# Peptides against a protein of PDB entry 3J47: the designs that were tried, part 1

All scores and structures are predictions.

Target 1, 121 residues: chain A of PDB entry 3J47
Amino acid sequence: IRLTNQLKSLKGLQSKLKDVVEYLDKVINKELPINHTILGKLQDVFNLLPNLGTPDDDEIDVENHDRINISNNLQKALTVKTNDELMVIYISNLVRSIIAFDDLIENKIQNKKIQEQRVKD
Target 2, 69 residues: chain B of PDB entry 3J47
Amino acid sequence: YEEKEESNLAATKSMVKIAEQYSKRIEEEKELTEEELKTRYVGRQDPKKHLSETADETLENNIVSVLTA
Positions, changes and structure headers below are counted from each chain's first letter, unless a header gives other numbers.
Peptide ipSAE is a variant of ipSAE made for these designs: the mean of its two directions, with the distance scale d0 fixed at 1.0 Angstrom where the peptide's residues are scored. Compare it only between designs on the same protein; published cut-offs may not carry over.
A fold fails the geometry check if it doesn't show the stated peptide or something in it is severely misdrawn.

## One batch from the design tools (peptide; made by RFdiffusion4, then SolubleMPNN; from b2_p21_5, 19 letters changed)

Design b2_p21_5_s1
Fold by OpenDDE base, seed 5:
Structure b2_p21_5_s1 (fold): chain B 121 residues (1-121), chain C 69 residues (1-69), chain A 21 residues (1-21)
Amino acid sequence: as target 1 above (121 residues)
Amino acid sequence: as target 2 above (69 residues)
Amino acid sequence: DKEEEEKLKKKIEELLKLLNL
């Protein structure tokens, strides 16, 4: 469910971006007047997007290291954080699997001992 | 779209909570292993079974967390 | 079935050793 919703949001964003690109191309080609309302909303969206293009290292807001999904340089730092989180989850799953297997082995050993006792009686 | 964005925000908050719960679950898993070791020495089946069940539940929760992440 | 069970046991023992549990 969650992954499907994320995929749906990404598809919606992609469609909207495509519409914007198409609109911008028409404006560049002088086929349509600049729709100030759409451009204003797009500019607002761009201003809310972390600056993709400025290489200035400094405004890596160190506190936002926790927020997974925002923009490419932040996305690199977020990718590292996501990788670390995935690694922790992987290790935990491994540990749980090992414990579950240990218990399974012990249960099998006990069952075998019970069967051996029943055969002796 | 808004519903999905809200779901993603809820998911992110859930991930932070999952990280905290994960640390706690790791400790619970260790406690279960100690109980299993103790039960192995006492020769009582029932405590070992309970430990196994709790380890399995912990594993399932981690798998769900990975699938959600 | 028994041979598969023994293989599973060996894998578990190896994993336990790897985790140092």
Scores: peptide ipSAE 0.452, ipTM 0.843, DockQ to the pose 0.008; fails the geometry check
Fold by OpenDDE base, seed 1:
Structure b2_p21_5_s1 (fold): chain B 121 residues (1-121), chain C 69 residues (1-69), chain A 21 residues (1-21)
Amino acid sequence: as target 1 above (121 residues)
Amino acid sequence: as target 2 above (69 residues)
Amino acid sequence: DKEEEEKLKKKIEELLKLLNL
């Protein structure tokens, strides 16, 4: 359910971005006038997006590390953090899988011992 | 869309809590594996089953955490 | 049954090596 909601939100954002691009292309081609309301909202979104392009400010506040997708430079630092988190999750899933396999092997060994005892009786 | 944004924010806050719980879950999983190993030597099935169930619960929680991340 | 058990053991050993445990 949660993943499906995230995917739906991302698809909605993608559709809206596509509509904005199509609108901008029509404005560039002089087919439509500039919709100031859409542009204003887009500008507000861009202003809320951490500055993607300025290399200089080393003070990327450690606190904004949680927003994975917004900014490419922040996205690199966030990508490293996300990669570490994904690695931990992957290792955990592997460990759990190993434990589950060990239990399966033990169950098979026990079943075999029970069968061998039944054949001896 | 707004409901999903709120859900994502709640997910992110839960993810921090999940990371803390994750370290505890790894330790619990190790304890279970040791108990299963001991039970394997003693030949008692019941402790092994309990260990297996706890390992499965730990796996399910990590899968949910990955799906939430 | 024994051959499947050995395959499962080998997979577990490979996973343990990957985890460096």
Scores: peptide ipSAE 0.451, ipTM 0.842, DockQ to the pose 0.008
Fold by OpenDDE base, seed 4:
Structure b2_p21_5_s1 (fold): chain B 121 residues (1-121), chain C 69 residues (1-69), chain A 21 residues (1-21)
Amino acid sequence: as target 1 above (121 residues)
Amino acid sequence: as target 2 above (69 residues)
Amino acid sequence: DKEEEEKLKKKIEELLKLLNL
């Protein structure tokens, strides 16, 4: 279920990104005015992307979003917010991993000490 | 797609809350690490194990938060 | 197994240094 939802979100994001690129191209070509509703939806997607992305995907999405943000201050603000949130989650995961590793090392050290004591007895 | 978009919107709103919770969790993790350090000094195996378990739970919660976001 | 364990220890030490920074 979760993986399927993630895949569906990724597909939805990919489709939305395509729609945004197509929309941006039309805006650049002056074929269409800036559609605030599309931009709002794009912002929602970009705000969601950093939460779903790997750090590498976030850098790529942020660069793309920064380019879009030259056109849309609101989208920039949302991307920055999402990046900050992703960064926080990433740091949290790192901290947890470090703590878990510290515990593993400590357990290994204790196991070694117990083995050394058993060999001395 | 719509359900996932709604879930993502909820996740984004939750993300600000998660950032606040994360700051708090980082502080809790620091306290746990300090307790582990104290346990290393005291030589009590049980507090160290408890700190380890709490760190693992904190890690799991972050992973779940990332997966839910 | 021992060499992998030592690599894990080194990674943890590096991460601990990063966290203490």
Scores: peptide ipSAE 0.423, ipTM 0.841, DockQ to the pose 0.010
Fold by OpenDDE base, seed 3:
Structure b2_p21_5_s1 (fold): chain B 121 residues (1-121), chain C 69 residues (1-69), chain A 21 residues (1-21)
Amino acid sequence: as target 1 above (121 residues)
Amino acid sequence: as target 2 above (69 residues)
Amino acid sequence: DKEEEEKLKKKIEELLKLLNL
């Protein structure tokens, strides 16, 4: 369900981006007048997109808004954060698995002791 | 689209909460293991079972966190 | 078997050590 919703959102965004590109091409070709309302909304969207253009290392404002396809550089920083989170989750799962195995072993030991007692009686 | 965005935002908030709860879950797991250890010495099945149940719950929460990530 | 029980116990002890419990 969740993956399907993410895929649907991504497809919708892709379609909208395609429509925008097609509109911009028509405006460049002077086939259509500039729709100021669409351009304003598009400009707002672009301003919310992390700056793709500056290769320089310095002002990565680590606005860790995790999951939106931030431009490749910010995506790289987000990928590092995601990797750290995944590592923590992995370690946690290992710990839980160890505890579960401990309980299983103990249950097996107890069951064996009960069987040994029943054989003695 | 909006429902999915809301679901993604909820997931991200859940991840942050998971990070905060992670330390607490580790401590809870440790407490359970200590209780299980104590139960092994006392020979009482009930504390040991409770430790096992909390460890399982901790594991389940981590799995859900991984699936959410 | 007693030997298998002891093996299981040792595995638990090792897991507990890994957990630093």
Scores: peptide ipSAE 0.461, ipTM 0.845, DockQ to the pose 0.007; fails the geometry check

Design b2_p21_5_s2
Fold by OpenDDE base, seed 3:
Structure b2_p21_5_s2 (fold): chain B 121 residues (1-121), chain C 69 residues (1-69), chain A 21 residues (1-21)
Amino acid sequence: as target 1 above (121 residues)
Amino acid sequence: as target 2 above (69 residues)
Amino acid sequence: DLKELEELLKKIEELLKLLNL
């Protein structure tokens, strides 16, 4: 359910972005007048988006950890953080699996001892 | 769309909280392991079962965290 | 960070050692 909702939101954003690009192309071609209200809102969105434009500048200010979606460089840093978090979760699951396995082994050993006692009796 | 975004934000906040809870869960798992050790020495089956159950609950919570991530 | 991960791993290994005793 959650993943489906995220995918639907992303698809909606992608469609809206495509409509904006088509609108900008029509404005550049002088087919449509510039809608200042839409352009202003879009400009606000772009100003909130970390600059996608320069692949080479190393100084990714680390501050906005939370917003995965916007900049490839920020996305790369967030991908590293997400990978580290996933690794921690994986190790945790492994440890719990080992604990559960140890319990299973001990239960099996106890069951074997009970069977050996029943055969002696 | 907004409802999904809100759900995703809530999931991310939950992951941060899960990371904090994870440290606590590791400590709880250690305590349970000590209780299992005590149970091995005492020969009582019940504390060992309780340790196993809590380890399983901890596993389930991590799996849910991974699935939410 | 890698160091924090290594520290977590070390704690896990210690727990596993305690479980095997």
Scores: peptide ipSAE 0.425, ipTM 0.842, DockQ to the pose 0.009
Fold by OpenDDE base, seed 1:
Structure b2_p21_5_s2 (fold): chain B 121 residues (1-121), chain C 69 residues (1-69), chain A 21 residues (1-21)
Amino acid sequence: as target 1 above (121 residues)
Amino acid sequence: as target 2 above (69 residues)
Amino acid sequence: DLKELEELLKKIEELLKLLNL
């Protein structure tokens, strides 16, 4: 359910972004007038998007931890953090798998000892 | 879309909480592994079974965390 | 942290070695 909702949101965002690109292409081709209201909302979305474009040195406040595929520079820092979290999860899964495997081996060894004892009796 | 965004935000907060719980679960798993190792040395089966069950629960919780990540 | 990750990896390798004994 949760993954399906995230995927649906992402698909909705992708569709809206495609519509914006198509609208911008039509404006560039002078086929449609610039809708200032849509452009203003898009600018607000882009301002809420961590700055994609300008490498200007202004204090990119490191704090917005949001895991979304937003903007390459903040996305690099967020990608590094996400990669670190994924690595921790991966290592922890590996540790659990090893512990479970250890228990399986020990259970097998014990079962073998019980069988050997039964054959001697 | 808004309900899903709210769900995604709640999901992200839950993920931070899961990461903290995960760190605690790793420590619990380590303690159990040491207890199992001691139990193998002493030849008692009961602590070993409990450790195995806790390791399995920890593994299941990680799989759920990966699926929610 | 990278150091904590390396320590976790080392623990995993040690556990794998114990499993092979």
Scores: peptide ipSAE 0.423, ipTM 0.845, DockQ to the pose 0.009
Fold by OpenDDE base, seed 4:
Structure b2_p21_5_s2 (fold): chain B 121 residues (1-121), chain C 69 residues (1-69), chain A 21 residues (1-21)
Amino acid sequence: as target 1 above (121 residues)
Amino acid sequence: as target 2 above (69 residues)
Amino acid sequence: DLKELEELLKKIEELLKLLNL
C-alpha cells in the first residue's frame, strides 16, 4: 500500500512536471503567455511533497526502511532542488518580462514624442 | 536502488548547473538593463533597442533553461 | 492608452529598482 501510494504520488508529480515542461515549451514557442498561476501551483505541489513522505509510525521492517529513507531523502532533495530551479526560472522570467516591458514603454514614449513634434510643426 | 540514486544525483547536478546558468543570465540581464539605461541617457534609439532585444533573448534562454531542467 | 503605458513604465522602473537593490 505505501509503496503504491508513493509510486502514485511520484507518477502524479512526474505528470505535473511533464505538463509544466509542455507549458514552458509553448511559452518559448510564443504559443502561450507565461502563466504565473501554473508556476505558483507547481511550487505549491513541491512544497507539499515533503509532507507526503512522512512515514506513519506503523511497524515496517527496519532493513527496507533505510532504502526507502534514502529514496525519500533523495526524492526530497530532488524536489527541493526542483523548487529552487523553478524559483530561479520564475525570477528570470519576471526579470525578462520587466525588461521587455521597459522597452515597450520606451518605444511608446518615443512614439509619443515623435507625434508631439509632428503636431508642433 | 543504485540506478535511482545515480539518476537523482545526476538530476541534482543538472539543477545546480541550471541554477548557475540562471544566476549568470540574471547578471547578463542586469548588464543589459544598465546598457538600456545608458542608451536612454544618450538618447540614441539603436542602443536601447539592442538592449531590449538582448533582455528578451536572456528571458527566452531562462525559459528554455527552465523547460530543460 | 498613453496613461496606461506610463503606469506600466512606472511599475517596471520600480521592479528594476528592486532588482538593482
Scores: peptide ipSAE 0.387, ipTM 0.841, DockQ to the pose 0.011; fails the geometry check
Fold by OpenDDE base, seed 5:
Structure b2_p21_5_s2 (fold): chain B 121 residues (1-121), chain C 69 residues (1-69), chain A 21 residues (1-21)
Amino acid sequence: as target 1 above (121 residues)
Amino acid sequence: as target 2 above (69 residues)
Amino acid sequence: DLKELEELLKKIEELLKLLNL
């Protein structure tokens, strides 16, 4: 469910971005007048988005280390954080798998002992 | 779209909670392993089964957490 | 974060040793 919602949100964003590009192309080609209302809302969205521009190297504010995959360079730092989190989860899953295997081995040993006792009776 | 954004925010908050719960789950997993050791000495199957089930539930919860991350 | 992960790994290794006993 959550992943599906994220995917739908991403698809919606992609569609909107495509519409914006198409609109900008039409404006550049002088085919349509600039819709100031849509452009203003889009500008507001971009201003709320971390600067997707060429990172001037300096202001990777350490505080944004916690906030999710928004933009490519920030997305790289966030990708590193996400990778670290995924690594922790992966290790955790491995641990659980090992415990489950140990239980299976013990169950198998017990079953074997029960069978050996039945053969002696 | 807004509902999904809200869901993503809730999920992020849930990830912080998952980290805390994860530490607790690791402790529970340790307790389960100790109970298995004790059960091996007592020769009773029932505690071992419960331990295995709890480990499996813990695994499922981690997988769901990964899928939601 | 890395140190905490290493500590978790050590705990897991200890559990594995207990299971092998």
Scores: peptide ipSAE 0.430, ipTM 0.841, DockQ to the pose 0.009

## One batch from the design tools (peptide; made by RFdiffusion4, then SolubleMPNN)

Design b2_p23_4_s1 (from b2_p23_4, 23 letters changed)
Fold by OpenDDE base, seed 1:
Structure b2_p23_4_s1 (fold): chain B 121 residues (1-121), chain C 69 residues (1-69), chain A 23 residues (1-23)
Amino acid sequence: as target 1 above (121 residues)
Amino acid sequence: as target 2 above (69 residues)
Amino acid sequence: KLKELLEIIGKLLEELKKKLEEL
């Protein structure tokens, strides 16, 4: 039960992250107008969610020197760094949950074997 | 600005160190899981329990590291 | 380093999956 709930929560998070990425791609492609509220929530989610994205898409637009971009880049870099840190934390917690689940499964298998032996005796 | 950059650099170095410690803890956890698997095949309950306990300790240390970061 | 960490996590997930299939 607990592990199933954790897996379900993880799947839900993955689905939500996918939806966020898809939304960002649509915004980048100018298919949708930038909804500031969604973008703000997305930034909050990015601040909360480890960027599971490979670091390779570093190339977006060096050129616009305005102080807003430095603050946004610093906020993005802090967000990415915070995201990386949160990702490491999330991964660590996931690994812990996996180990705890492995132990639970082993305990359940042992209990099942004990019950099967008792039925044969 | 410079003080903030220095602080960010120090924080980044600390984060790299935390990541290295985390990688080491994950390897320790993997060793425990392998011992648990071996114990499952051998039917010996005690080694599996020890592996589980060490995995839990590794996890606890990671949570503490996350909470302190 | 990050790739190695991801690989370790991936292995742990696969092991967990195998254990789940055995239940």
Scores: peptide ipSAE 0.380, ipTM 0.834, DockQ to the pose 0.012
Fold by OpenDDE base, seed 5:
Structure b2_p23_4_s1 (fold): chain B 121 residues (1-121), chain C 69 residues (1-69), chain A 23 residues (1-23)
Amino acid sequence: as target 1 above (121 residues)
Amino acid sequence: as target 2 above (69 residues)
Amino acid sequence: KLKELLEIIGKLLEELKKKLEEL
């Protein structure tokens, strides 16, 4: 159950990451204007979800002097930082769950072998 | 602006260090899993238990690191 | 470094999958 829930969460994250990549690609290709509403929603999603996204080397082109962008960039940087920390935490918990699951599987295999041996005697 | 950049840089360096520590812990966990695989072939329970205990300790250290971050 | 961690996690998951298939 716990491992299944973690896998489901990971799949959900992967889907979201794909959506973010697709959006960023459209912005880079100038196919979509920087939709402030989408960017705001992405920020909200990143604020709610640890930015499990790539430290994409997106050169934060610091060029746009507007105070609103500075606050958004600070919030984005803090969000990215918080997200990286939360990602490390999430990955650590996932690894823990994997190890615990491995131990459980191994214990089950051993118990099965012991039971088979008892039936053979 | 500069103070914020310095703070972000320091934070990024700290994150890199945490990631390195995490990678090392994962390697320790992998060694445990490999010993479990070996123990599965040798039929000796003792190495498997030690591996499980070391995995648990690595997990605890990761929890503490998460709680302190 | 992050990529290396992801690769390690991926290997662990594959090992778990193999163990599960043996049950």
Scores: peptide ipSAE 0.363, ipTM 0.829, DockQ to the pose 0.012; fails the geometry check
Fold by OpenDDE base, seed 3:
Structure b2_p23_4_s1 (fold): chain B 121 residues (1-121), chain C 69 residues (1-69), chain A 23 residues (1-23)
Amino acid sequence: as target 1 above (121 residues)
Amino acid sequence: as target 2 above (69 residues)
Amino acid sequence: KLKELLEIIGKLLEELKKKLEEL
C-alpha cells in the first residue's frame, strides 16, 4: 500500500512535472502568465510527494543558461529543498514516535516489576 | 523574475533556519533519551517522566514547525 | 545536515530496540 501510494504519487508528480514543463514552454512562448499556477502546482506536487528519497546530488545540471533552465533548476532546487525539509520532518516524527514507544516500554517494565513485588508479598 | 528569485532565496534561508532548529531539537531529544536511560538505571520515576515530557515537547514543536512550513 | 539527522534517528532507533529487548 505505501509503496503503491508512493509510485502513484511519483507517477502523479511525473505527470505534473510534464504539465509544468508544458506550461513553462507555453510561458516561454508568451501564451500564459508565469508564476502563480506553476508554483501552486509544484507545491501541490510536493505536498503529495513526501517520499521522494534523498535526491542524489548528481543531477543538478548547472550548465544550461536559458531563463527556463534557471527557473527549472530553481524549481528543482526548491523541490529538493522542500523534500529535504519534509524528510527532516518525517525523521523528527519518527524520533518522537520512538521516544514515546521507549516510554511506553519502560512503563510496562515498571508495571511488571510492581506486579511481581505484589505477588511476593 | 527578480521578486520570485528574492522570494525563493528568502524561503531557502527560512528552510536553512528550520533545518538548524530541527538539528538542535534532535540534539535535545537525544539528551532526553540519555537521561531516560540513566533514570532507568537509577529506578527513579520522576526524571524519566521529565525526560518523556521534554521529548513530547520537542515533538510538538517539530509538528508545529511542520504545520507552519 | 540531512546525514547528521539520519544518524541521530538511527541512534534513537537503536536505543528503542535495546529497550524493547529488555521487555
Scores: peptide ipSAE 0.375, ipTM 0.838, DockQ to the pose 0.009; fails the geometry check
Fold by OpenDDE base, seed 2:
Structure b2_p23_4_s1 (fold): chain B 121 residues (1-121), chain C 69 residues (1-69), chain A 23 residues (1-23)
Amino acid sequence: as target 1 above (121 residues)
Amino acid sequence: as target 2 above (69 residues)
Amino acid sequence: KLKELLEIIGKLLEELKKKLEEL
């Protein structure tokens, strides 16, 4: 039950992230005006969401808008840093959840064995 | 700006150190899980409880580290 | 270091899967 709820929460987060990516793509394509409130909330979400991506590949060469690029670079640097920190935290929590789940499974197996033994007696 | 960058670099280095300590704690927890596996064979309930408690303490320390980060 | 941590997590997940299959 708890793991299923965590998986469901993770799937919900993945769906929201996909919606955010789709929104960002629409903004990049100028299909939607830049909503500052949505962008601010997205920044808040990125500040709350550890980037699970290894930082190596995304040389996104966005050349053209200097001030937005400086704010985006500072925000990207802050977001990357926050993401790395959150990633370490997330991984740590995941490992602990896995260990706690291992213990739960073991306890369940033992309880099942005890119950089977009681039925045989 | 430079002071904030330096503070951020120091915080990042501290996090790397915390991650290393966490990796060691994970290894200790694995050893405890191996002891649980051994205890599953030996039928002593007490080592399992101690392992679970150590895993919980490791989890709590990471949560606290996350909250303080 | 991150890769090593991921490997540890991967091993733990596989152990959990094995235990789950035994249930």
Scores: peptide ipSAE 0.370, ipTM 0.837, DockQ to the pose 0.010; fails the geometry check

Design b2_p23_8_s2 (from b2_p23_8, 20 letters changed)
Fold by OpenDDE base, seed 3:
Structure b2_p23_8_s2 (fold): chain B 121 residues (1-121), chain C 69 residues (1-69), chain A 23 residues (1-23)
Amino acid sequence: as target 1 above (121 residues)
Amino acid sequence: as target 2 above (69 residues)
Amino acid sequence: FKELLERLEKFLKTKPKPIKLIP
């Protein structure tokens, strides 16, 4: 369910971006008048997009961390953070697996002792 | 789209909370392991079983966290 | 068991240092 919702959101964003590109191409070709309302909303979206194209502005505001395709630098920082989170989860799973394995070994040793006692009786 | 974005935001906030709770879960896992060690000395089957069960719950929570990441 | 716990405790005490996997 969650992954399906993420995929649906990404597909919707991709479709919207395609419609924007097609609209901009028609405006450049003078086939359609510039819709000021669409252009204003597009400009707002581009202003919310972290600068994909200029490596030189020192204000990487860390606060807009919403997933997967925002700017090569922010995407790199997001990828590093995601990798760190995945590593923590991986280590946790290893630790739990080790504890469960230790318990299994001890249970096996106890079962063996019980069987050895039953053979002596 | 908005419902899915909200679900993703809730999931990301849950991951941050899981990272904070992760340190706590590891401490809980350690406490359980100490109780298991104590139970091995006492020869009582029950505290050791409870430790194993809580270690198993901690791993399940971690697996669910990976699947939600 | 005890050695495993000690290794676990060392991992827990190490704050998740960002593993810079990408240089």
Scores: peptide ipSAE 0.486, ipTM 0.858, DockQ to the pose 0.017
Fold by OpenDDE base, seed 1:
Structure b2_p23_8_s2 (fold): chain B 121 residues (1-121), chain C 69 residues (1-69), chain A 23 residues (1-23)
Amino acid sequence: as target 1 above (121 residues)
Amino acid sequence: as target 2 above (69 residues)
Amino acid sequence: FKELLERLEKFLKTKPKPIKLIP
C-alpha cells in the first residue's frame, strides 16, 4: 500500500511535469497565451523545488536534511539519507539472521542431546 | 495526490522513528543474546525460545522497514 | 556463538560503505 501511494505520487508529478513542458513549448511557439496564474503557480513550485538548474551557489542549507520531498540537491541529500537508512536496515537484517542462525544451531545441539538421551533410556 | 503526499510524509517520519528504534532494537537483540548465553549456562530451554522469537520479530520489523523505505 | 558475535562485531565496525546503488 505505502509503495503504491509513493509510486502514484511520483507518476502524478511526472504527468504534471510533462504538462508543464508541453505548456512551455506551446508558449514558446506562440500557440497559447501566457496564463499568468498558471505561470505564477509554476514559478512558486519551481522556487519551492530546490534549485535544480543553477550549480553556482555553494550554500548547502543544512537545515532541510530531514524532508524526503524535493527534487535534485535535496534528492541527492535524500538519496544519501535513504541509502544510510537502507544500510542500517540491511545491517539489522544481517544481525537478526545471525542471531536466528545461532538459535537454530543451539536448538539443533539440544535436539541432538535429547535424542542421545532417548537412545540411552 | 495530497493524501499520498501526507502518507509519504508520515512514511518519512516513520522511517526516522525506525532509525531511532533500530538502535534500540539492536540493543534489545544484544540483551536477548546475553540472556540466551546465561540460559545456556543455567540449562533452561525457555529463555532461549523467547530470545529466538524476539530476534525473529526484530528481523520482520527490519524487513517491513526495508519494504517501506 | 562467540565466533558469530565476533563476526557480527566485525561487520558492525566495518562502517557500511554507502552501497552506491547508483554508480
Scores: peptide ipSAE 0.490, ipTM 0.862, DockQ to the pose 0.017
Fold by OpenDDE base, seed 5:
Structure b2_p23_8_s2 (fold): chain B 121 residues (1-121), chain C 69 residues (1-69), chain A 23 residues (1-23)
Amino acid sequence: as target 1 above (121 residues)
Amino acid sequence: as target 2 above (69 residues)
Amino acid sequence: FKELLERLEKFLKTKPKPIKLIP
């Protein structure tokens, strides 16, 4: 469900971005008048987008950058973060599996001892 | 779109909370393993069963965390 | 058991090496 919702949001953003690009191209070609309301909303969206165009601004607060995948560098950083998180989860699952396996072995050893005692009685 | 952005924000906050709970669960799992070691010396079945159940619950919670990431 | 626990504890103390689960 969550991944599907993220994918649907991303697809919707992509579609809207495509519609905006197509609109901007028509305005540049003088085929359509500039819709100031659409342009204002687009400008607000671009101002909320982390600056995709300047690789040199060290002021990308690592805390906000950790949340939003938009630049290839940001996407790489988020991919690294996601990989680190998945690795921690994987290690944890492995640890739990080892503990559960040891408990299973000990239970099997105890069951064998109980059976051997019952055969001697 | 807004509902999905809100869902993504809630999801990220949930992930941070899961990481904290995960660190705590690892420590609890380690303590239980020490109790199993002690129970093996005392020869009583009950503490060992409880540790196994807690390890299984911990595994299930990690699997759910992997499936939700 | 004790050796398995010791290996597990050593693994938990080692910094997780990034496992590329995502290609």
Scores: peptide ipSAE 0.486, ipTM 0.859, DockQ to the pose 0.016; fails the geometry check
Fold by OpenDDE base, seed 2:
Structure b2_p23_8_s2 (fold): chain B 121 residues (1-121), chain C 69 residues (1-69), chain A 23 residues (1-23)
Amino acid sequence: as target 1 above (121 residues)
Amino acid sequence: as target 2 above (69 residues)
Amino acid sequence: FKELLERLEKFLKTKPKPIKLIP
């Protein structure tokens, strides 16, 4: 479900970006008047896009960590963080599986002892 | 689209919280393993079963966290 | 069992150092 929602959001962003490119091409070709409101909203969206170009603003690092693909440098950093988080979760699962396996072994040993006792009686 | 952005933001906040909860779950899993070790010595099957069930619940929560990341 | 737990604990204590992909 969550991955599907992320994929749908990404597809929606891609569609909007395509619509913007098509709009910009139509404006360049003078087929449509420059809609300042659309340009303003687009500029706001680009400003909300993690700054691809200026390394100096330390504050932007925190919010976008789960969005693997937005900005090549930030996207790479986000991909690395997501990979690190996935690795931690994988390790946790491994740990839990080991504990569950140890419990299973002990249950098997107990069951074997009970069976040996029943054969002796 | 907005609902998904909110869902992604909630997912990211949940992921940070999951990292903290993960460290706590690992400690809870260790405590359970110690209780299982103790239960093996005490010969009471019930605490050991409870440990196994809690270890299984912790694993499931970790899997859900991976699927959520 | 104990050795597996110790390895697990050692792995958990190794804080995932962020892999500095950039030197």
Scores: peptide ipSAE 0.486, ipTM 0.862, DockQ to the pose 0.018

